# Peptides against a protein of PDB entry 5NXQ: the designs that were tried, part 60

Target 1, 114 residues: chain A of PDB entry 5NXQ
Amino acid sequence: EIQIPVSMAAEEEYLRSKVLSELLTDTLENDGEMYGNENEVLAALNGAYDKALLRLFASACSDQNVEKALSLAHELKQDRALTAAVKISERAELPSLVKKINNIREARYEQQLK

## One batch from the design tools (peptide; made by RFdiffusion4, then SolubleMPNN)

Design b2_p13_7_s4 (from b2_p13_7, 5 letters changed)
Fold by OpenDDE base, seed 4:
Structure b2_p13_7_s4 (fold): chain B 114 residues (1-114), chain A 13 residues (1-13)
Amino acid sequence: as target 1 above (114 residues)
Amino acid sequence: SIKEELKKIMEEL
């Protein structure tokens, strides 16, 4: 059995989750039809997507690659995932990244108010 | 640590 590096596995999971989430979203938007548990499926896919991103985010933080970490944070979908990214950034002792992620959260809050 | 925090987060999400 071939061992896959953790970083590669995380990237694979991210890409898979991203594709599935986008395909389902596009289907719902294009067809305008929802049957049964589509919302639950979307939530599960978004959760898996954000989890995969957070693994990549943690890796970027470990590398002290703030710009990469920030780029990944912008791709997070759920507010709770941004909160998680803040916690990771705090553990990584990257206060500038903490501030930038909080700015992302604030911007999203403002968009929701409009 | 980052590793422990990540583990905690993965369990909560």
Scores: peptide ipSAE 0.492, ipTM 0.929, DockQ to the pose 0.280
Fold by OpenDDE base, seed 2:
Structure b2_p13_7_s4 (fold): chain B 114 residues (1-114), chain A 13 residues (1-13)
Amino acid sequence: as target 1 above (114 residues)
Amino acid sequence: SIKEELKKIMEEL
């Protein structure tokens, strides 16, 4: 069995999960078809998507590439994933990134309250 | 470490 580098594996999973999530979302929004489990499937896909992103995020943090890390954080869908990104940033000793990610969270909270 | 934190996160999410 050939082991693919973690970053490459994460990118593959990210892309796959992103595509599937988008397809399902489009179906729900545009076609209005619901079979009863779409939300569960979407949640699972979003989970996999965020997990893949977090692997990429961790890699960017390890490289001290704050700009790339921040860009990836903006792509995270779930609040719990942003929280995870904060934790990773803290471990990476990137306080500026921590603040920026928390700003993303705050912005999303504000949006949810509108 | 980042690696350990990531491992923990992967288990929790």
Scores: peptide ipSAE 0.491, ipTM 0.929, DockQ to the pose 0.294
Fold by OpenDDE base, seed 5:
Structure b2_p13_7_s4 (fold): chain B 114 residues (1-114), chain A 13 residues (1-13)
Amino acid sequence: as target 1 above (114 residues)
Amino acid sequence: SIKEELKKIMEEL
C-alpha cells in the first residue's frame, strides 16, 4: 500500500467533508427537505471537517507557520475544535498563536449573543 | 508533543 503524506491525506479529507457538509447545508436551507437524520449527519461531517483541519493545523504549527495556522483556525466550525487548536498551539510553544485563537473564540461567543 | 496531543484530540473529537 502506498503511504500518503499526512498533510495530503488531511487536505483530501478536508475537501471531501467540506463538500458534503456544504451540500447538506444547502439542501436544508434551500429545499427544506427533512430525512430525519440531518443533524446527526451534519455533526458527523462537521466533526470530520474539523479533524481534517486540525491535522493541517498541527502540520502548520510544526512548520512554525503561524500565518497558515491562524488561517486554518478561522476555518474551524466547532468551539471544541478551536479549543483543540489552542492545545496544539501550546504544545508547539506558540503563545502568540494561542492568543489569536482565543480571540477568535471570544469573537464567536460575542457574535452568538447578538 | 504535538504528535501526542493530536492523537489525544483525534480520539476525543
Scores: peptide ipSAE 0.493, ipTM 0.929, DockQ to the pose 0.286
Fold by OpenDDE base, seed 1:
Structure b2_p13_7_s4 (fold): chain B 114 residues (1-114), chain A 13 residues (1-13)
Amino acid sequence: as target 1 above (114 residues)
Amino acid sequence: SIKEELKKIMEEL
């Protein structure tokens, strides 16, 4: 059995989770209903999606690739995932990235108020 | 470390 590199495995999981999340969203928009557990399924998918992204994010931080890390952070869905990204950035000693991610969070807060 | 922090995060989310 061939072992897949961690980064590649994370990318695969991200893509899978992303596709499933999009399919679920489209289905709900078109049909409106599934089996009555749509919200629970969506939450689970979002969680898996963000976890996969955070692994990629951590890798980018380890590579000191701030631009890539920031791009990945923009793709995170949940606020708690952005908070996690901040923590990772702090451990990576990337204060500029910390600030930029916090700006993303603040922007989303403002959007929720509108 | 990043590795340890990531581990904690994966357990919490």
Scores: peptide ipSAE 0.491, ipTM 0.929, DockQ to the pose 0.282

Design b2_p13_8_s1 (from b2_p13_8 with T2S M9L A12S)
Fold by OpenDDE base, seed 5:
Structure b2_p13_8_s1 (fold): chain B 114 residues (1-114), chain A 13 residues (1-13)
Amino acid sequence: as target 1 above (114 residues)
Amino acid sequence: ASLEELLELADSY
């Protein structure tokens, strides 16, 4: 059995999910064709996208690479994913990263309130 | 924390 490195597998899934998400988004924005399942597909893609990112994020945290981890956190789409990133950061004992991710969440909340 | 443990957190979000 050939085991693919975790980082490589995560990167592959991230890129795949990112491309598909972007393609779907572009199609919906440009063509506006809705058949009833696009939102579900988009949600699934976003979930997979964030999961892949979180795996990369976990790897960055394991490496104690706060700057890389923070950059990845900015790419997360769902709030639940940011919450997961906080949990990972806490477990990795990176309090500065916890604060910075919470700042991202707060900023997004403020934008939603406008 | 180990990488494995952090990945488990990532997979369980």
Scores: peptide ipSAE 0.682, ipTM 0.964, DockQ to the pose 0.901
Fold by OpenDDE base, seed 4:
Structure b2_p13_8_s1 (fold): chain B 114 residues (1-114), chain A 13 residues (1-13)
Amino acid sequence: as target 1 above (114 residues)
Amino acid sequence: ASLEELLELADSY
């Protein structure tokens, strides 16, 4: 198999996962049901989506592109993915990014309380 | 930290 650069592979997987996630979401909103395992499929897609994003996030952190990293963090869906982003930011020695990601988490918690 | 190390953290998510 041809070796693909990490960044390109991550972008491809992200785009694929994003499209599939959006399509599934739209289908559930419009049709109400699919095969009876929609939640399981959605969870799997969200997991793959966030993992792909985290790889892009890691790359941005490695480039010390804080603005790009932050933009990517906003696209993360799961709280555990944001936690992972914090860990990556800490290891990358980007404390300002850590603070901003924690702010994202706090904002989402507040939204859940509404 | 290297890109590889950061990617390992991402993959461990």
Scores: peptide ipSAE 0.682, ipTM 0.964, DockQ to the pose 0.919
Fold by OpenDDE base, seed 3:
Structure b2_p13_8_s1 (fold): chain B 114 residues (1-114), chain A 13 residues (1-13)
Amino acid sequence: as target 1 above (114 residues)
Amino acid sequence: ASLEELLELADSY
């Protein structure tokens, strides 16, 4: 059996997770609060979304494609995912990327303080 | 670092 390349599999999962997350978000925005465990579902979807992105991020880092990696990092939703991106960047020996991702985190922290 | 190692980090976030 032909194995799907890791990058392609990651992209597929990213797109799937992104679509599901957006659908739920749109439903909440347009139809109001859902009954049941809407927040739990959203959290799970966001988790899967970020995990898929981090796989793409890892691939970009492996390719030494800093610009692509940085673009992907901006798409991450959760702070813990940004932390993971920093760890990946450190392991990939991309200090400039580490600094830029930390700047993203700092910017989000400042926004939360306002 | 290998791609595999970086992916393991991604999977363990």
Scores: peptide ipSAE 0.681, ipTM 0.965, DockQ to the pose 0.900
Fold by OpenDDE base, seed 1:
Structure b2_p13_8_s1 (fold): chain B 114 residues (1-114), chain A 13 residues (1-13)
Amino acid sequence: as target 1 above (114 residues)
Amino acid sequence: ASLEELLELADSY
């Protein structure tokens, strides 16, 4: 049996989730159609999206590729996902990455307050 | 930490 690399599997799921999330968002913004479940669907898609990204993030951390890991962290949508990224970074013993991710969180908090 | 351990953290978010 052919084993699919973890990175490839994660990338596929990320891309799928990203496309679906963007399509739904664009549809709601441009057509204004509401069926009553769009918010729930978006939440589920965002969850899957971030989870896929976190898998890629974990792989990058495992490779000690801080730059790639940080780039992936910027793509995370939910604060709880950033929290998970911090935990992963801590376990990977990458304190500089921990600081940088916390900076992302702080920046988003400030943006929400404006 | 191993890749597997880091992936477990990712999956537990």
Scores: peptide ipSAE 0.682, ipTM 0.965, DockQ to the pose 0.899

Design b2_p13_8_s2 (from b2_p13_8, 4 letters changed)
Fold by OpenDDE base, seed 2:
Structure b2_p13_8_s2 (fold): chain B 114 residues (1-114), chain A 13 residues (1-13)
Amino acid sequence: as target 1 above (114 residues)
Amino acid sequence: ASLEELLALADSY
């Protein structure tokens, strides 16, 4: 059997999760339709989305590609995912990336307060 | 750190 490279698999899952999340979000935002489980579905989709991104992030960190890793971190939706990205960055011994991700978190905190 | 270890961290978030 042929194994799909980790990066390709992660990209596929990321794209799929991203599209589905955006479609559902747009539906709720524009149409206002609620069936009772949309928030749960969104949470699940966002979780899968962030997980896929984190795998890509891990790969970028492994490659010591800080710029790529940072760009991926900006795409993370959940704060818990950013926290995970910090942990990955720390383990990858990329302190500059750690600082930059923490800056992302701080910026989001400030935005939430506005 | 190995790619495997970093991926494990990603999977456990």
Scores: peptide ipSAE 0.691, ipTM 0.966, DockQ to the pose 0.904
Fold by OpenDDE base, seed 1:
Structure b2_p13_8_s2 (fold): chain B 114 residues (1-114), chain A 13 residues (1-13)
Amino acid sequence: as target 1 above (114 residues)
Amino acid sequence: ASLEELLALADSY
């Protein structure tokens, strides 16, 4: 059995999850509902999407590539995913990245209140 | 921290 590099596997899963998430989102925006379980499907897809991104994020942090890590963090959808990114950044000893991700979270909180 | 450790954190999300 050929072992696929972690980064390649993560990229594949990210792309797949991203496409499916976008397709579902577009469908829901146009039709309002899908198969009676749209919220469950959307949550599952968003979860998979963020998990794939977090794996890429972890890899970027391991490489000490703060710029790439930050770019990936901006693509995260769920707040709990941003929380996970903070934990990864803390463990990677990247305090500047921690601060920048927390700024993303704060900005999203303020947007939700408006 | 190792890549494996950071990935474990990601997987625990």
Scores: peptide ipSAE 0.689, ipTM 0.965, DockQ to the pose 0.916
Fold by OpenDDE base, seed 5:
Structure b2_p13_8_s2 (fold): chain B 114 residues (1-114), chain A 13 residues (1-13)
Amino acid sequence: as target 1 above (114 residues)
Amino acid sequence: ASLEELLALADSY
């Protein structure tokens, strides 16, 4: 059995999830048709997407690559994923990254209030 | 922290 590097597997899953999520989103936005479980599918895709990103994020944190980690964090869609990113950053002892991710969260909160 | 531990946190999402 061939072991696939963690980063490679994560990137593949991320890209797959990203493409599918974007395609589904575009379809819904353009056609405006809902046939039952599209929202559930989208939610599942978003979950998988964020999880894949978080694995990449974890790898970046392990490498102490704060800039890469932050870039990945910006791509996270769900707030709970940002929370996970904070936890990872804390465990990685990257307080500057923790603050920056919290800034992302705060910015999104403010956008939701508008 | 090890990569394995950080990945475990990611997987717990």
Scores: peptide ipSAE 0.690, ipTM 0.966, DockQ to the pose 0.945
Fold by OpenDDE base, seed 4:
Structure b2_p13_8_s2 (fold): chain B 114 residues (1-114), chain A 13 residues (1-13)
Amino acid sequence: as target 1 above (114 residues)
Amino acid sequence: ASLEELLALADSY
């Protein structure tokens, strides 16, 4: 088994998950085909996607790269992933990042109410 | 906090 840096592995998994998620979404939107398990597949892909992003986010926080961390947080899809990002930011002692991520969550809540 | 600890939080979401 080949050992590679965690950041590189996370980036690879993120890119893979992103591409697959987008391709599946586009296929469903354009072709309208149903196979009976689309929601489960999408949920699994989104979960893997967010986990990969959170690993990149953790790395950015470790590097004290707040701008990169914030950019990654904007790419997170699930609210539970944003919650995890807040916890990571708190542990990394980045209160400004905590506030900005909470603003992202609040903005998404407001959009859901429309 | 170490990178390992932050990654553990990421993996436990």
Scores: peptide ipSAE 0.688, ipTM 0.965, DockQ to the pose 0.908

## One batch from the design tools (peptide; made by RFdiffusion4, then SolubleMPNN)

Design b2_p14_3_s1 (from b2_p14_3 with D7E T10A)
Fold by OpenDDE base, seed 4:
Structure b2_p14_3_s1 (fold): chain B 114 residues (1-114), chain A 14 residues (1-14)
Amino acid sequence: as target 1 above (114 residues)
Amino acid sequence: SYDELVEELAPLLE
């Protein structure tokens, strides 16, 4: 078994998930349907995308690269992924990052209310 | 799950 560094593995997974998500989106826009499973497929892809980002996020936190971590957090799509990012930040003992990510969550909540 | 992922990544942060 070949061990791949977390950052490299995460980057590959992220790129793959991103490409697939974009391809699916384009397909839906062009064809209008995915035979009734569009939402499920999108959810799965978004999950994979966010999880890949979280691995990158954790790597950034480990490197104490708060700015990179924050940038990655902004790319997260799901609220539960942001919650995971908060937990990771707490484990990394980065309270400033915790606050900033919570601000992202709050901002998104407000947008949903409008 | 996300919780499992957090736990998986925890050693990287310690």
Scores: peptide ipSAE 0.550, ipTM 0.942, DockQ to the pose 0.957
Fold by OpenDDE base, seed 3:
Structure b2_p14_3_s1 (fold): chain B 114 residues (1-114), chain A 14 residues (1-14)
Amino acid sequence: as target 1 above (114 residues)
Amino acid sequence: SYDELVEELAPLLE
């Protein structure tokens, strides 16, 4: 069995998850079709999407590509995913990235208060 | 879970 580099695998998973999430969203918004399980499907897709991003994020951290990692963190949807990104950053010993991701979280918290 | 994913990815960061 051929081992696929983490970065390549992560990229593929991210792109797939992103496309699926966007397609579902667009369908619901533009076509108005209801099947009774949209919220459940969307939640599942969001989870898969964020986890895919986190794999890509970890790869970026491993490459010491902080700018790419930060960019990916901004794409995360769930707060719990941002928390995971912080943990990954801590393990990667990237304190500046930790701070910046926490800033993202704080900003989102503030938005939720409105 | 996310915690499991973090643990899974940890070796890449060491």
Scores: peptide ipSAE 0.549, ipTM 0.941, DockQ to the pose 0.898
Fold by OpenDDE base, seed 1:
Structure b2_p14_3_s1 (fold): chain B 114 residues (1-114), chain A 14 residues (1-14)
Amino acid sequence: as target 1 above (114 residues)
Amino acid sequence: SYDELVEELAPLLE
């Protein structure tokens, strides 16, 4: 039996979630079809997307690849996902990464205030 | 949940 590495599986999940999210967004923008549950569907897709990214993020942390981990963190959409990334970084004992991710969160907060 | 995911991924970080 063929075993798929965790990183490859995570990448596939991420790409699938990303494509679905973008497809739905494009469909709404182009066709304007609203049935009342699109926001709920988008939220679910965003959750799946972020969780998939977090798996990749954890893999990068395990490899001690801080730059890759940080790059992935920038792709996270939800604040709670960034919080999860901080927790993962703490578990990985990467305090510099913790600080950098918190900077991302702070920057997003400031943008929301403007 | 995200908390559950963090716990799930914890072994990868040991």
Scores: peptide ipSAE 0.549, ipTM 0.941, DockQ to the pose 0.964
Fold by OpenDDE base, seed 5:
Structure b2_p14_3_s1 (fold): chain B 114 residues (1-114), chain A 14 residues (1-14)
Amino acid sequence: as target 1 above (114 residues)
Amino acid sequence: SYDELVEELAPLLE
């Protein structure tokens, strides 16, 4: 089996997941057809999307590219994914990034309350 | 799971 670099595989997975997530979202918004499982499918797609991003995020952290890592963190959809990003940042010994990601989480909490 | 993913990626960071 041909081994593909983690970053390359993650990028492909990210793009695929992003396209599918957007397609489903657009379909629901434009057509409004609900068959009972769309939310579950969307959640699954979001999970795949975030996990793909986290792989890219980890790669950025490994490269000590804090700006890229932070940009990727902003693209994460789920709070639990942000939590995972914090854990990755901690392991990468990037405390400044940890703080910035926590700021993202706090900002989202505040927006949800408004 | 996310925890499993974090553990999977840990070697990349250290």
Scores: peptide ipSAE 0.558, ipTM 0.943, DockQ to the pose 0.963

Design b2_p14_3_s2 (from b2_p14_3, 4 letters changed)
Fold by OpenDDE base, seed 4:
Structure b2_p14_3_s2 (fold): chain B 114 residues (1-114), chain A 14 residues (1-14)
Amino acid sequence: as target 1 above (114 residues)
Amino acid sequence: SYDDLVEELEPLLK
């Protein structure tokens, strides 16, 4: 079996998940058709999307590319994914990145309260 | 789970 680099595999999964999420969202917004399982499908897609991003995030951390890692963290949708990003940053010994990601989480908390 | 993913990715961070 052909070995695929982690970053390449993550890119593929990210792009697939992103496209499907956007298509489903557009369909619901434009046509308004609901079958009762769209929210569950979106949740599953968001999970796959965030996990793919986290693989890219880990790759950026391994490269010590804090700027790229932070940009990827901003694209994460779920809070639990941001928590995972913090854990990855801690293990990568990037305290500045830890603080910046926690700032993202705090900002989102404040937005949800409004 | 995300914890499993973090554990899986940890070797890449060394």
Scores: peptide ipSAE 0.496, ipTM 0.931, DockQ to the pose 0.822
Fold by OpenDDE base, seed 3:
Structure b2_p14_3_s2 (fold): chain B 114 residues (1-114), chain A 14 residues (1-14)
Amino acid sequence: as target 1 above (114 residues)
Amino acid sequence: SYDDLVEELEPLLK
């Protein structure tokens, strides 16, 4: 069996999840067809999306590419995914990245309060 | 879970 590199696998999963989410959204907006499970499907896709990003994020951390890692963190949707990114950053011994990701989380908390 | 994912990815960070 061919083993796919983490970064490639993550990118594929990210793109797949993103495309499927967009297709579903477009279908709902243009056709107006509801089947009662759209939100559940979107939630699942968002989970896969964030997990894929986290794999890319980990790869960036491994490469000591803090700028890329931070950019990827900004693309994360779920707070729990940001938390995971913090944990990954800690394990990668990138304290500056930890701080910046926590800043992202704090900013989103403030937006939720507004 | 995300915890499992973090655990899975941890070896790649060292």
Scores: peptide ipSAE 0.493, ipTM 0.932, DockQ to the pose 0.909
Fold by OpenDDE base, seed 2:
Structure b2_p14_3_s2 (fold): chain B 114 residues (1-114), chain A 14 residues (1-14)
Amino acid sequence: as target 1 above (114 residues)
Amino acid sequence: SYDDLVEELEPLLK
């Protein structure tokens, strides 16, 4: 049985999800081809993407690498993923990171309102 | 769910 480090596995998952998401996005933007399920597929891909990022995020938190963790948090797309990042940060006992991620969330809320 | 993921990752944090 081969054991892959969590960080390595997470990186692979992230890259795969990112590439697939980008390919779908490019297809929709460049070709405009719709079959009725693209939004669902995109949502699924975004979910996988964020979950992969959160794994990397958790790894960064475990390393006490706040800067890397924050950088990863900025890459999260879904608000609920940011919420998860906050929870992870809390459990990692990184209050400064919690505050910064909440600031990201608030900033996005304000952007959506404008 | 994300809650499940958080729970899954928690052991890695401490």
Scores: peptide ipSAE 0.496, ipTM 0.932, DockQ to the pose 0.815
Fold by OpenDDE base, seed 1:
Structure b2_p14_3_s2 (fold): chain B 114 residues (1-114), chain A 14 residues (1-14)
Amino acid sequence: as target 1 above (114 residues)
Amino acid sequence: SYDDLVEELEPLLK
């Protein structure tokens, strides 16, 4: 029986979702074709992307690799995903990481206000 | 949902 490590599976899913998201984005930019459902597709892809990242994030937290976890958190797109990362960090008992992720959220809030 | 994912990943954090 072949066992695939969680981190490996997460990386595969992350790469798949990332590539697909970029491909669709490029297609829209190059062709300019909108059929009405692209936003929904992109939203779904973003969700899959963030969830895949969160799996990697959790793995990093499990390894107590705060720097890697923080790096991954910076790649998260959705605020709700950052919130999830905070929750994961809390459960992993990494308060310093919690603070740093919240700083990311605050920074993005400030950018949105500009 | 994200909450479900967090709960799913909980065992990995122990």
Scores: peptide ipSAE 0.498, ipTM 0.932, DockQ to the pose 0.914

Design b2_p14_3_s3 (from b2_p14_3 with E4D D7E T10A)
Fold by OpenDDE base, seed 2:
Structure b2_p14_3_s3 (fold): chain B 114 residues (1-114), chain A 14 residues (1-14)
Amino acid sequence: as target 1 above (114 residues)
Amino acid sequence: SYDDLVEELAPLLE
C-alpha cells in the first residue's frame, strides 16, 4: 500500500469534509429539513471536519508553526475538538499555544452564556 | 474518538 505523508492525507480529508459540510448546509438552507435526521448528519460531518483539522493542526505543531496551528484551531467547531487541540499542544510542548487555545474555549463559553 | 485521535497523532509530535 502506498504511504502518504500525514500533511497530504490530512489536507485531502479536510477538503473533502469541508466540501461535504458546505453542500449539506446549502441543501438545508434551500430545501429544508431532512425529516429528523439533519442534526445527526450535521454532527457527523462536523466531527469529520474537526478531526481532519486536528490532523492538520498536529502537523503544524510538529513543524513548530504556532501561528498556523492557532489559525487552524480557530476553525474548529466543537468544544471537544478544541480540547483535543489543547492535548495535542501539550504533547508538542507548546505552552503558549495551549494558553491561546484555552482563551478560544473561554471566549466561546462566554458567548454561549450571553 | 478524539482521545484515540490524539494518541494516534502523538508519535508525530514526539
Scores: peptide ipSAE 0.549, ipTM 0.942, DockQ to the pose 0.907
Fold by OpenDDE base, seed 5:
Order: structure tokens, then sequence, then C-alpha cells
Structure b2_p14_3_s3 (fold): chain B 114 residues (1-114), chain A 14 residues (1-14)
């Protein structure tokens, strides 16, 4: 079996998940069809999307590319994914990135309160 | 889970 580098595999999965998530979102917004499981499907897609991003995020952290890592963190949708990003950043010994990601979380909290 | 993913990725960081 051919081993695919983590970054390459993550990129493919990210793109796939992103496309599917957007497709489903557009379908629901434009067609308005509800069958009772759309939210569950969206959650699953968002999970796959965020997990794919986290793989890319980890790769960026490994490269000590803080700017790229931060950019990827902004693309994360779920708070739990941001929490995972913090944990990854901590393990990568990037305290500045930890702080910046926590700022993202705080900003989202404040926006939700408005 | 996310925790499992973090653990999976840990070797990449160290």
Amino acid sequence: as target 1 above (114 residues)
Amino acid sequence: SYDDLVEELAPLLE
C-alpha cells in the first residue's frame, strides 16, 4: 500500500468535505427540502471538514508556520475543533498560537451573544 | 473523536 503524506491526504479530504458541505448547504437554502436528517448530515460533514483542517493545521504547526496554522484555525467551524487546535498548538509548543486561537474562540462567543 | 485525532497527530508535532 502506498502511503500518502498527511498533508496531501488532508488536502484531499478537506476539499472533498468542503465541497460536500457547501453543496448540501446550497441545496437546503435554494430548494428548501427538509427530510428530517439534514442537520445530522451537516454535522457529520462539518466534523469531517474540521478534522481534515486539523490535519492540515497540525502539519502547519509541525512546519512552525504559525501564520498558516492561524489561517487554517479561522476556517474551523466548530468550537470543539478550535479546542483541538489549541491542544495541537500546545503540543507543538506554540504558545503564541494558543493565545491567538483562544482569541478566535472568544470572538465567536461574543458574536453569538449579540 | 477529536481527542483521538489529536493523539494521532501528536507524533507529527514532536
Scores: peptide ipSAE 0.551, ipTM 0.942, DockQ to the pose 0.961
Fold by OpenDDE base, seed 1:
Structure b2_p14_3_s3 (fold): chain B 114 residues (1-114), chain A 14 residues (1-14)
Amino acid sequence: as target 1 above (114 residues)
Amino acid sequence: SYDDLVEELAPLLE
């Protein structure tokens, strides 16, 4: 058995999850509903999407590619995923990235208050 | 869970 690199496996899962999330979103925007369980389906897809992104994020952190990591963090949808990204950044000993991700979280909090 | 994922990925960061 040949082990697939984390970044490669994560990229595949990310792309799959992203496509599904986008298709579902488009369907809701155009057709209005998917048999009454739209929010539940979206939540599940968003979870898979964010977890896939976090694997890519961790890979970027491992490469000490802070700019790439930050770019990926901006693509995260759930606040809890951003929290996970902070934890990963802390483990990677990237304090500048920690601060930048926390800024993303704070900005989203402020938007929710409006 | 996200916590499990963080722990899973931790070795990659060291």
Scores: peptide ipSAE 0.550, ipTM 0.942, DockQ to the pose 0.958
Fold by OpenDDE base, seed 3:
Structure b2_p14_3_s3 (fold): chain B 114 residues (1-114), chain A 14 residues (1-14)
Amino acid sequence: as target 1 above (114 residues)
Amino acid sequence: SYDDLVEELAPLLE
């Protein structure tokens, strides 16, 4: 059995999920195609996308690459994913990253209030 | 779930 490094596997998953999410979005917005389950599909893709990002995020944390980790956190779509990123950061003992991710969450909360 | 994913990734961080 071939063992794929976490970073490589995560990168592949991220790219795949990102492309699929973008393609679906573009199709719906630009082509106007309706299938009746678009919202469900998008939700599923968003979940897969964020989870893929979190794997990359964890890899970055493991590498002590805080800047990369933070950049990845900014790409997360769901609040629940940001929460997961905080938990990962805590376990990685990166308190500065924890704070910065929480700032992202707070900023998004404020935007939602408007 | 995300919690499961966090647990899955935990060994990588230790």
Scores: peptide ipSAE 0.547, ipTM 0.942, DockQ to the pose 0.900

